# Ledger of designs, part 127: peptides against a protein of PDB entry 3B8E

Target 1, 230 residues: chain A of PDB entry 3B8E
Amino acid sequence: PFLIFIIANIPLPLGTVTILCIDLGTDMVPAISLAYEQAESDIMKRQPRNPKTDKLVNEQLISMAYGQIGMIQALGGFFTYFVILAENGFLPIHLLGLRVNWDDRWINDVEDSYGQQWTYEQRKIVEFTCHTPFFVTIVVVQWADLVICKTRRNSVFQQGMKNKILIFGLFEETALAAFLSYCPGMGVALRMYPLKPTWWFCAFPYSLLIFVYDEVRKLIIRRRPGGWVE

## One batch from the design tools (peptide; made by RFdiffusion4, then SolubleMPNN)

Design b1_p20_3_s2 (from b1_p20_3, 14 letters changed)
Fold by OpenDDE base, seed 2:
Structure b1_p20_3_s2 (fold): chain B 230 residues (1-230), chain A 20 residues (1-20)
Amino acid sequence: as target 1 above (230 residues)
Amino acid sequence: LERIKEKLEKRREERKKELE
């Protein structure tokens, strides 16, 4: 997110404090919960292959999984960011290069995509209005990501939700998201303005898409062992 | 992109007229 902010010169999509809350609050507990997930039934049935090659493959698989999760989360957050700004009159193309004028407190006539002039205060309200939904979007996407990461090959329906720690982690991150979104003073302290309940649902189609995509991927892996999708 | 620009320019002109 920060790299895109610098490269594209767009308004800041996610505050530094919010990033810290994601890294420490929403990512850590669920990640720990995954360590307690039961082994896949198919992994246990595989004959031990060469331990050196299997370790390398597992490390690559883990690295790819974490990298993909992070990328998916970022995409979900940016989707919500662009939707909010578009609803407020700032189309994605118009945001490119806008940061310089956006962050200048002395410019009070920044035009949106429709010619509406925005004061510095109004712009900052919109910017900070994006932070909370971005964060919540990450949490909602994480629901799907964590569930799909339980298994490499098996469907979630086959593996089930046996890990109580994972379920607790999902509840905890949701509670944290609600706390950060609605607790008084979070707008001032964290630059996270209160979230309308409707924004919780903005990420749901994206979360569902990820879930469906992964289930289809796993289905293909099961049907075509050794394919490029693996 | 050109069509989007044209639509945006048209909306800008319409809003300018509403503000005048």
Scores: peptide ipSAE 0.014, ipTM 0.379, DockQ to the pose 0.091
Fold by OpenDDE base, seed 1:
Structure b1_p20_3_s2 (fold): chain B 230 residues (1-230), chain A 20 residues (1-20)
Amino acid sequence: as target 1 above (230 residues)
Amino acid sequence: LERIKEKLEKRREERKKELE
């Protein structure tokens, strides 16, 4: 998110506090759950195969998978961001290079794509209105990521949701997202304004896309052991 | 996604009418 923010000079799609909440709240517990689940899956897969070659292949697979999943997550967040801004009159093309004027407190006449003038306060309200949906989008996409990461090679349908830590992580992540989105005072404290329930659904196509992508990837890996996807 | 797109298009049309 920050790289696109810097490169495209768009208004900040995700606030620092929101990033901290993702890193500390929504990523930590899932990462722990994943570490435990990987440890269990690796313990079960400890047939004495050559630990160096299998680790290298797994690390490359994991790095590529996480890189691709991370890109899809970012795309989901940015999609939500662009939709919200477009609904408020700012088309994606108009956002390019707008950051300088957007963040300037003395410019109260920033024009949207339709020639409407926006005060600094109005712009910041719209910006902060994007932070919560972006966060929720990441959380919903992370549901798919967590469910997918449960199985390295097997379909999620084969292993089921037996990991209590994973279920707890999903619950905690969702509870945190609901708390940050709807708790009174969070708008002032964290600059996260209340989210319309409809925005939760914006992430679902991307969550489904990640799910389908990983199931297809796992299917390819199962059918072609040793292919470029490994 | 289709509902979001429809709402987006509707809001664009409404704003376009307000500017005309």
Scores: peptide ipSAE 0.014, ipTM 0.487, DockQ to the pose 0.196
Fold by OpenDDE base, seed 4:
Structure b1_p20_3_s2 (fold): chain B 230 residues (1-230), chain A 20 residues (1-20)
Amino acid sequence: as target 1 above (230 residues)
Amino acid sequence: LERIKEKLEKRREERKKELE
């Protein structure tokens, strides 16, 4: 997200507070929960791997898969960002290069895609309105990430939801998202303005996409052991 | 995306009507 912000020079899609909440709040509990995840039912039944070739290939494939998932997460966040700004009159194409004027408090006549002029205060309200939905989008996408991370090879349907700590992690990050989104004063204190409930659903297609992607990946791995898709 | 496009077009039309 931050790289695209720099490269495209768009208004800030994700605030520093939201980044901190993601890194410290939403990622820690899931990471801990995964440490307590039960081994895959097939792990103990797996034949001995070639320790030299299979480890390196496996690490590379895992890194690639997580990189791809992370990219989908970022796309989900940016999608929500662009939707909100578009609903407020700023089309995605118009946002390119707009940051310089957007962040200038002395420019009170920044035009949207429809020629409407926006004051600095109005622009900042819209910007901060994007922060909360972006955060929530990441949380919703992380639900899928947590679920798919339970197993490497087995389907979620095969492994099931046995880890209660993982489930707790899902509730914790959701509760944090709800707290930051709806608690009075968060807009003033954290620049995270209240979120309309409808925005929670904006991320669902991306969560589903991640889930389907991972299940397809795992299915390919099961059908073609030792393939490049592991 | 289609819904977004439709909403954007609708808003564009509404704003065009307000300017006329």
Scores: peptide ipSAE 0.015, ipTM 0.495, DockQ to the pose 0.131; fails the geometry check
Fold by OpenDDE base, seed 3:
Structure b1_p20_3_s2 (fold): chain B 230 residues (1-230), chain A 20 residues (1-20)
Amino acid sequence: as target 1 above (230 residues)
Amino acid sequence: LERIKEKLEKRREERKKELE
């Protein structure tokens, strides 16, 4: 998000504080929880791999899969960002290059896509209104990401939800998201303005997409062992 | 792009009317 902010010169979609909350708050407990995940039921059915050849290929494929998931996560966040700004009169095309004028406190007549002039304060309210939904979108997408990371080959339905620490991680990140979204003073302290409950649902299609993507990937691996997807 | 421009122009006109 921050890289796109710099490259595209768009208004900041996700604040630095929210990024820190994701990295330190929402990602850490789930990541630790994966260390306690039970071995896959088919682990004993796996043939010994050649450590010199098969390891490198598998690491690259795993890295690519995680990279793809990360891209879907980013797309989910940006979708929410663009929807909010569009609802407030800023279409995606109009946001390109707008940052310079957007962040200038002395320009109080920045025009939206519809010719409405926005003061600096009004622009910052809209910007900070984007931060919270973006953050929540990431959390909702992380639900799917965490669940799919439980297994490499087996479906989540086959493996089940046996890891209590993982479940705790899901609740923790959700509780943190709710706290940051609705606690009084977060708008001033963290530049995260209150979130309408409806925005929680904006990320659900992306969460579902990640889940379906991974289940399909795993299905392909099960049907074609040793394929390019493994 | 032309459809987007037309929609933008229409909304500009609508907002001008709301501000009058």
Scores: peptide ipSAE 0.015, ipTM 0.432, DockQ to the pose 0.110

Design b1_p20_3_s3 (from b1_p20_3, 13 letters changed)
Fold by OpenDDE base, seed 2:
Structure b1_p20_3_s3 (fold): chain B 230 residues (1-230), chain A 20 residues (1-20)
Amino acid sequence: as target 1 above (230 residues)
Amino acid sequence: EEEIKRRRERRREERERLEK
């Protein structure tokens, strides 16, 4: 998110403190919950054909899969960001290069895509209004990530939701997201203004995309054992 | 950047004209 902010010179989609809340708050508990997940029975029974090469290949493929999931998460966040800004009159193309004027407190007549002038205060309200839905989008997409990470080859439907700690992690990160989104003072502390409950649904297409992606990946692995997708 | 600078300078001049 920060790299895109620098390269595209768009208004900041997510504050530094909010990024830390994602990294430490929403990722840590889920990661711990996954450590208590029982390994997929086929992984534990499968002797490595070559312990050195098969381990390296598996680590590379896991890293690639997580990298792809992370890109989908980021795309989901940016989609939500662009939708909110578009609803407020700022189309994505108009945001390119706008940061310099956006962040200038002395410019109170920044035009939107429709010619409406925005004061510095109004712009910052819109910017901080984007932070919360961006964060919530990441959390909602992480639900899918948590559920898919419990299995390597089996469908989520085949493995089932047996880990109570994983279920607890899903509720905990959701509760944290709700707390950060609606607790008084978060607008000042984290630059996260309260969002309408409807914005939670903006992330669901991306969660579904991750589920579909992972199920397709797992299906390919099952059909072509030893392929490059493993 | 030069156009942004020119716009800032014009706006500064406009403000200085409105404050006089």
Scores: peptide ipSAE 0.020, ipTM 0.526, DockQ to the pose 0.035
Fold by OpenDDE base, seed 5:
Structure b1_p20_3_s3 (fold): chain B 230 residues (1-230), chain A 20 residues (1-20)
Amino acid sequence: as target 1 above (230 residues)
Amino acid sequence: EEEIKRRRERRREERERLEK
């Protein structure tokens, strides 16, 4: 997110506080919960891996898969960001290069795509209004990410949802996201303005996409063992 | 895009009228 902000010179899509809330708040308990996931039912039926050849290839493939998932997460966040700004009169094309004037407190006549002038304060309210939905989009996408990370090869439908700690993690991250989004004073303390409940649903297509992508990947691995997808 | 451009032009003209 931050790299695109710099390269495109767009208004800040995700605040530093929201990033910290993701990294330290919403991701920690889910990540710990994966340590308590039951071994895949077929793990003892797998042949011993060659420790010299199989480790490196497998780490690269995992890193690639997580990289692709991370790109889908980022796309979901940016989609939410662009929709909110478009609803407020700023079309995506108009945002390119706008950062310099957007962040200047002395410019109170920044025009939107429809020629509406925006004061510095109004622009900052809209910017901070984007941060919370972006954050929530990441959390909703993380539901799918956490669920798919339960298994390496088996379908989630084969593994099931038996890990109570993982279920607790999903509720905890969701409760934290709701707290940060709707608790009075978060706009002042964290610059996180309340979002409409409808914004939670904007991330669902991306969560579904991640889930389908990973299930298809795992299906390919099961059908073609030893392929470049493992 | 043409309608957006026309809206921008009208608002600029309106601003220029208010500043005179």
Scores: peptide ipSAE 0.019, ipTM 0.473, DockQ to the pose 0.097
Fold by OpenDDE base, seed 1:
Structure b1_p20_3_s3 (fold): chain B 230 residues (1-230), chain A 20 residues (1-20)
Amino acid sequence: as target 1 above (230 residues)
Amino acid sequence: EEEIKRRRERRREERERLEK
């Protein structure tokens, strides 16, 4: 998200405080839940036949999988961001290069895609209105990520959701997202404005995409053992 | 896209008229 912000010179899609809430709030309990996840029986029972090659291959494959999931997660967040800004009159093409004027407090006449002028305060309100949906999108996509990380080769449908810690992590993330989205004073304290319930559903296609992607990946791994997709 | 362009052009012309 931050790299696209720099490269495209768009308004900031995710604030520093929301990043901290993700890293400390939403990622901590899930990370703990994954640490206590019972490793897939096939991973723990396989003695590394060749510790150097099998470790390197596994590290590269894990890195690629996490990189791809992270890209899908970022795309979900940016989709939500662009939809909200477009609803407020700022089309994606118009946002390119707009950051300089957007962040300038002395410019109170920044035009949207329809020629409507926006004050600095109005621009910051719409920017902060994007932070909460972006955060919630990340949380909803993380539900899929947590569930898929439970299994390396087996389908989620085969292993089921037996880990109580994982279920607690999903609940905690959702509760935190709801708290940050709807608790009075969060707009002042964290610059997170209340979220319309409809925006929670904007993340669902991307969550589903991650599930489909992971199931397809796992299916390929099961059919082609030793492929570069493992 | 054409309607958006026409709206931008009209607003620019209106602004240029107000600055004169």
Scores: peptide ipSAE 0.020, ipTM 0.496, DockQ to the pose 0.083; fails the geometry check
Fold by OpenDDE base, seed 3:
Structure b1_p20_3_s3 (fold): chain B 230 residues (1-230), chain A 20 residues (1-20)
Amino acid sequence: as target 1 above (230 residues)
Amino acid sequence: EEEIKRRRERRREERERLEK
């Protein structure tokens, strides 16, 4: 999200503090929990890794983690961001290049897509109104990401949800997201304004998409062992 | 896009009228 902020020169979709809350708060416990996941039921039926040909982290795993899933996650966040800004009169096309004037405290007449003038304070309220929904969207999408990362080949329905630490991680990240979204003073401290409860559901289609995508991928791997999708 | 443009133009004209 920060890279797109720089490249597109749009208003900041996710604050630096909120990024830190994701990286240090919501991601740590879930990531650690994966170390305690039970081995797949079929793991002993697989041939041992060839140390000459097989890397620990192959290009396919990197592509899935950072390229595909990460892109879907980012799209979910940006969708929420663009919807909120559009509801406040800023259409996506109008946001391109707007950052310079948006962040200038001396410009109090920045026009929206409909010609309405926005003061610096009003613009910052709208910006900070985007931070919380973006953050929550990331967390909700991370539920699916964490669940799909449990297995490489088996369906989640085959593997089950036996890892109590992973379940705890899902609750922890959700509780943290709720705390940051609704605790008094977070608007001042973290630039995260309170979220309407309805915005939690905005991310659900993306979470479902990731889940379905991965289940289909795993199904293909099971049907065609040794394919390029593995 | 045309409707957005028309809304921008109308608001610009309204401002120019209020500043005069």
Scores: peptide ipSAE 0.021, ipTM 0.492, DockQ to the pose 0.093

Design b1_p20_3_s4 (from b1_p20_3, 15 letters changed)
Fold by OpenDDE base, seed 2:
Structure b1_p20_3_s4 (fold): chain B 230 residues (1-230), chain A 20 residues (1-20)
Amino acid sequence: as target 1 above (230 residues)
Amino acid sequence: LEKIKEKLEERRKKLKEELE
């Protein structure tokens, strides 16, 4: 998120404190749960042919899976960010290069995509309104990603939800998201304004798409073992 | 801040009506 903010010169989609909360609060528990579940599922059932090389391969696979999840989460967050800004009159194309004027306190007539002028205070309210749903979107996308990543080949419906650590992680993330979204003072402390309940559902189509895509991928892998999709 | 929020909500409603 921060790299895209710098490169594209868009309004900041996610605050630094919120990023820290994601990295420390929402990413660690899921990562541990995934590492544990992968160890119980497809990886451990292969007798290590060579314990050193197979451990390295497994660590690489876990690292790649984690990196992919993080990328998908960022995409989901940006999707929600662009939806919110578009609903407030700022189309994605108009946001490119807008940061300089957006962050300037002396410019109180920044035009949106429809020619409406926005004061600095109004712009910052919209910006901070994006932080909370961005965070919540990451959590909702993590629900799908964690569930699909527990198995490489088997459907979620076949494997079920046997990992208690994963289930606990999902509840903890949801509780943290609710706390950060609705606790008084979070708008001032974390620049996360209260979230309307409707925004929890903004990520659901994206999560569903990922879920369907992964189930289709797994179906293809089962039908064509050793294919390029694996 | 509340007055600014109200103005933002009004603008948001107006924009939504223009997009429909």
Scores: peptide ipSAE 0.016, ipTM 0.390, DockQ to the pose 0.074
Fold by OpenDDE base, seed 3:
Structure b1_p20_3_s4 (fold): chain B 230 residues (1-230), chain A 20 residues (1-20)
Amino acid sequence: as target 1 above (230 residues)
Amino acid sequence: LEKIKEKLEERRKKLKEELE
C-alpha cells in the first residue's frame, strides 16, 4: 500500500500506523498459530525423494502461492479504497498524481471528478475514512489466508479447525479490527475514522476468492502429485 | 451526475460536522 502511494502518487490508502498494527497485531498471532499447526499426515508419510532439489522447488512454489495470495489481498484493500473514494467523488483515474495537491494544506480547492472543490480538512477526513475499511478488508482477507495456510495439501474441510491457537488468532485480529474501527479517539490517534458495519462485508468476496483459489490448488495437488502447483 | 453531486454534498456536510 505504501509503495503504491509513492509510485502512483495517490492519496495514502493505509496509514503507516495501521500497517504497523497489521504487522504486529494481526500477523503475529496467526504466524505463531501456524507454527503449532500439526503436520499433515500425508507430509509426514512422504519421504523426500531428493531433499535438496525437491525442497527448493517446493519452497519456490509455496513462495509463489503466498505471493499470489498477497497480491489478491492487496487488490481487495485497494478495491475498498477506490470504492470509498469514488463514493466521495474521486474516480480512480483522477487519483493518479493527485497526492501533491491532496497533501498540500494551502490548496483548499482541489477538484474531484465532478468539479467539486475540497478543502484540505475535508480531503484528510475522506482519506482517513479509507484507512479503517482498508484495514478491515485486510483482516477479513487474512481470515481466509490463515485458514488456508493450515494445510498444504489437504482441504480445510478434511483437516478441520483443530488448532485452538489459530482460532484464537482469528478472534484476536477480529477484535483488534473492531477496536481500531469503533473505539473513540482512533480517528485522532491512528487516523482511522469509524467504520460503517456494512464495510466489513465488502471484503468477503475476496476472502472467498482466496479460499476457493487455495482449495482448487490443493485439489490439483491431490490429483496431480508432483506437479508444478505444489 | 446530479445524484452523485447531492451525495457528495451530503458527505461534505457530514465531514464538516466531524471536524467541528
Scores: peptide ipSAE 0.015, ipTM 0.441, DockQ to the pose 0.177
Fold by OpenDDE base, seed 1:
Structure b1_p20_3_s4 (fold): chain B 230 residues (1-230), chain A 20 residues (1-20)
Amino acid sequence: as target 1 above (230 residues)
Amino acid sequence: LEKIKEKLEERRKKLKEELE
């Protein structure tokens, strides 16, 4: 998300606090779960015939899968971001390169795609309005990740404890998302403005997309073992 | 376009009121 913000020079899709909440709250639990999965996989794996190569392959596979899922999560968040901004008059194409003017406090007449002028304050309200839905989108997409993990045949038992950690993490991040979204004062303190309940549903198509993507990926892996999609 | 502008202004007003 931050890379796209820099590269595309768009208004900030995620606040620093939101990023910290993702990194500390959302990403740490998966990382811990992966560490436990590795530990459990190391325990459950009978001495791999070649411990170095098999461990490396599994770590690479897990890293690639996690990286791909993370990219889809980011895309889901960005979609929500673009939808919110589009509903507020800023089409995605218009956002490209807009950051410089968007963040300039002295420019109070930034035009949207429809020629409406936006003050700095109004722009920041819209920007901060995007942060919470982006975070919530990630949380909702992570629910799909849990479902995907449950459908993986290979590690149903490893998935048990991983599922407990993941489930706990999902509850924690969902509770955190609800707290940050609806607790009074969080908008001022954390720049996370209250989220309309309707925006929770904006993430559902992406949860479905990630589910379909994973099923397609699994299908490809089953049909082409050792392919680039592993 | 005018209807969109009106809706946007109403949303801005609501958002501002929710933030206050």
Scores: peptide ipSAE 0.016, ipTM 0.416, DockQ to the pose 0.130
Fold by OpenDDE base, seed 5:
Structure b1_p20_3_s4 (fold): chain B 230 residues (1-230), chain A 20 residues (1-20)
Amino acid sequence: as target 1 above (230 residues)
Amino acid sequence: LEKIKEKLEERRKKLKEELE
């Protein structure tokens, strides 16, 4: 998100607080849940054929898969960001290079794509309105990430959902997202303004995309052991 | 937060009216 923010000079799509909440709140419990996934996970059950080469290859493939998933997460967040700004009169093309004027407190007549002028305060309200749904989008996508991480090879439908810690992680992420989105004062304190409930559903296509992507990947691995997608 | 929400909703309504 920050790289695109710098390169495109768009209004800030994700605040520092949201990043901290992702790193500390939404990622920690899932990571712990995966550490206890010993009985259900097949990740550590596979013995390398060659301890020197196969281990490195497997680590690289896992890293690439998580990198791809992370890109899909980012795309989901940016999609939500652009939709919100477009609904508020700022088309994606108009946002390019707008940051300088957007962040200037002395400019109170920044025009949107339709010629409507926005005060600094109004612009910041819209910006901070984007932070919450971006965060929620990440959380919803992380549901799929957490579920698919249970296994490396087996389908989620074959493996099942028995890990209580994983289930707890899903609820914790959701509860944190709801708290940050709807708790009074969070907009002023954390720059996370209230989210319309409909925005929770905006991330579902991306969550489904990740799920389908991983299931297809795992299906290929099962049908063609030793493939590059392993 | 409610005041901010109201202002945002009013702005959205105005923008919708301008887009129609």
Scores: peptide ipSAE 0.013, ipTM 0.367, DockQ to the pose 0.083

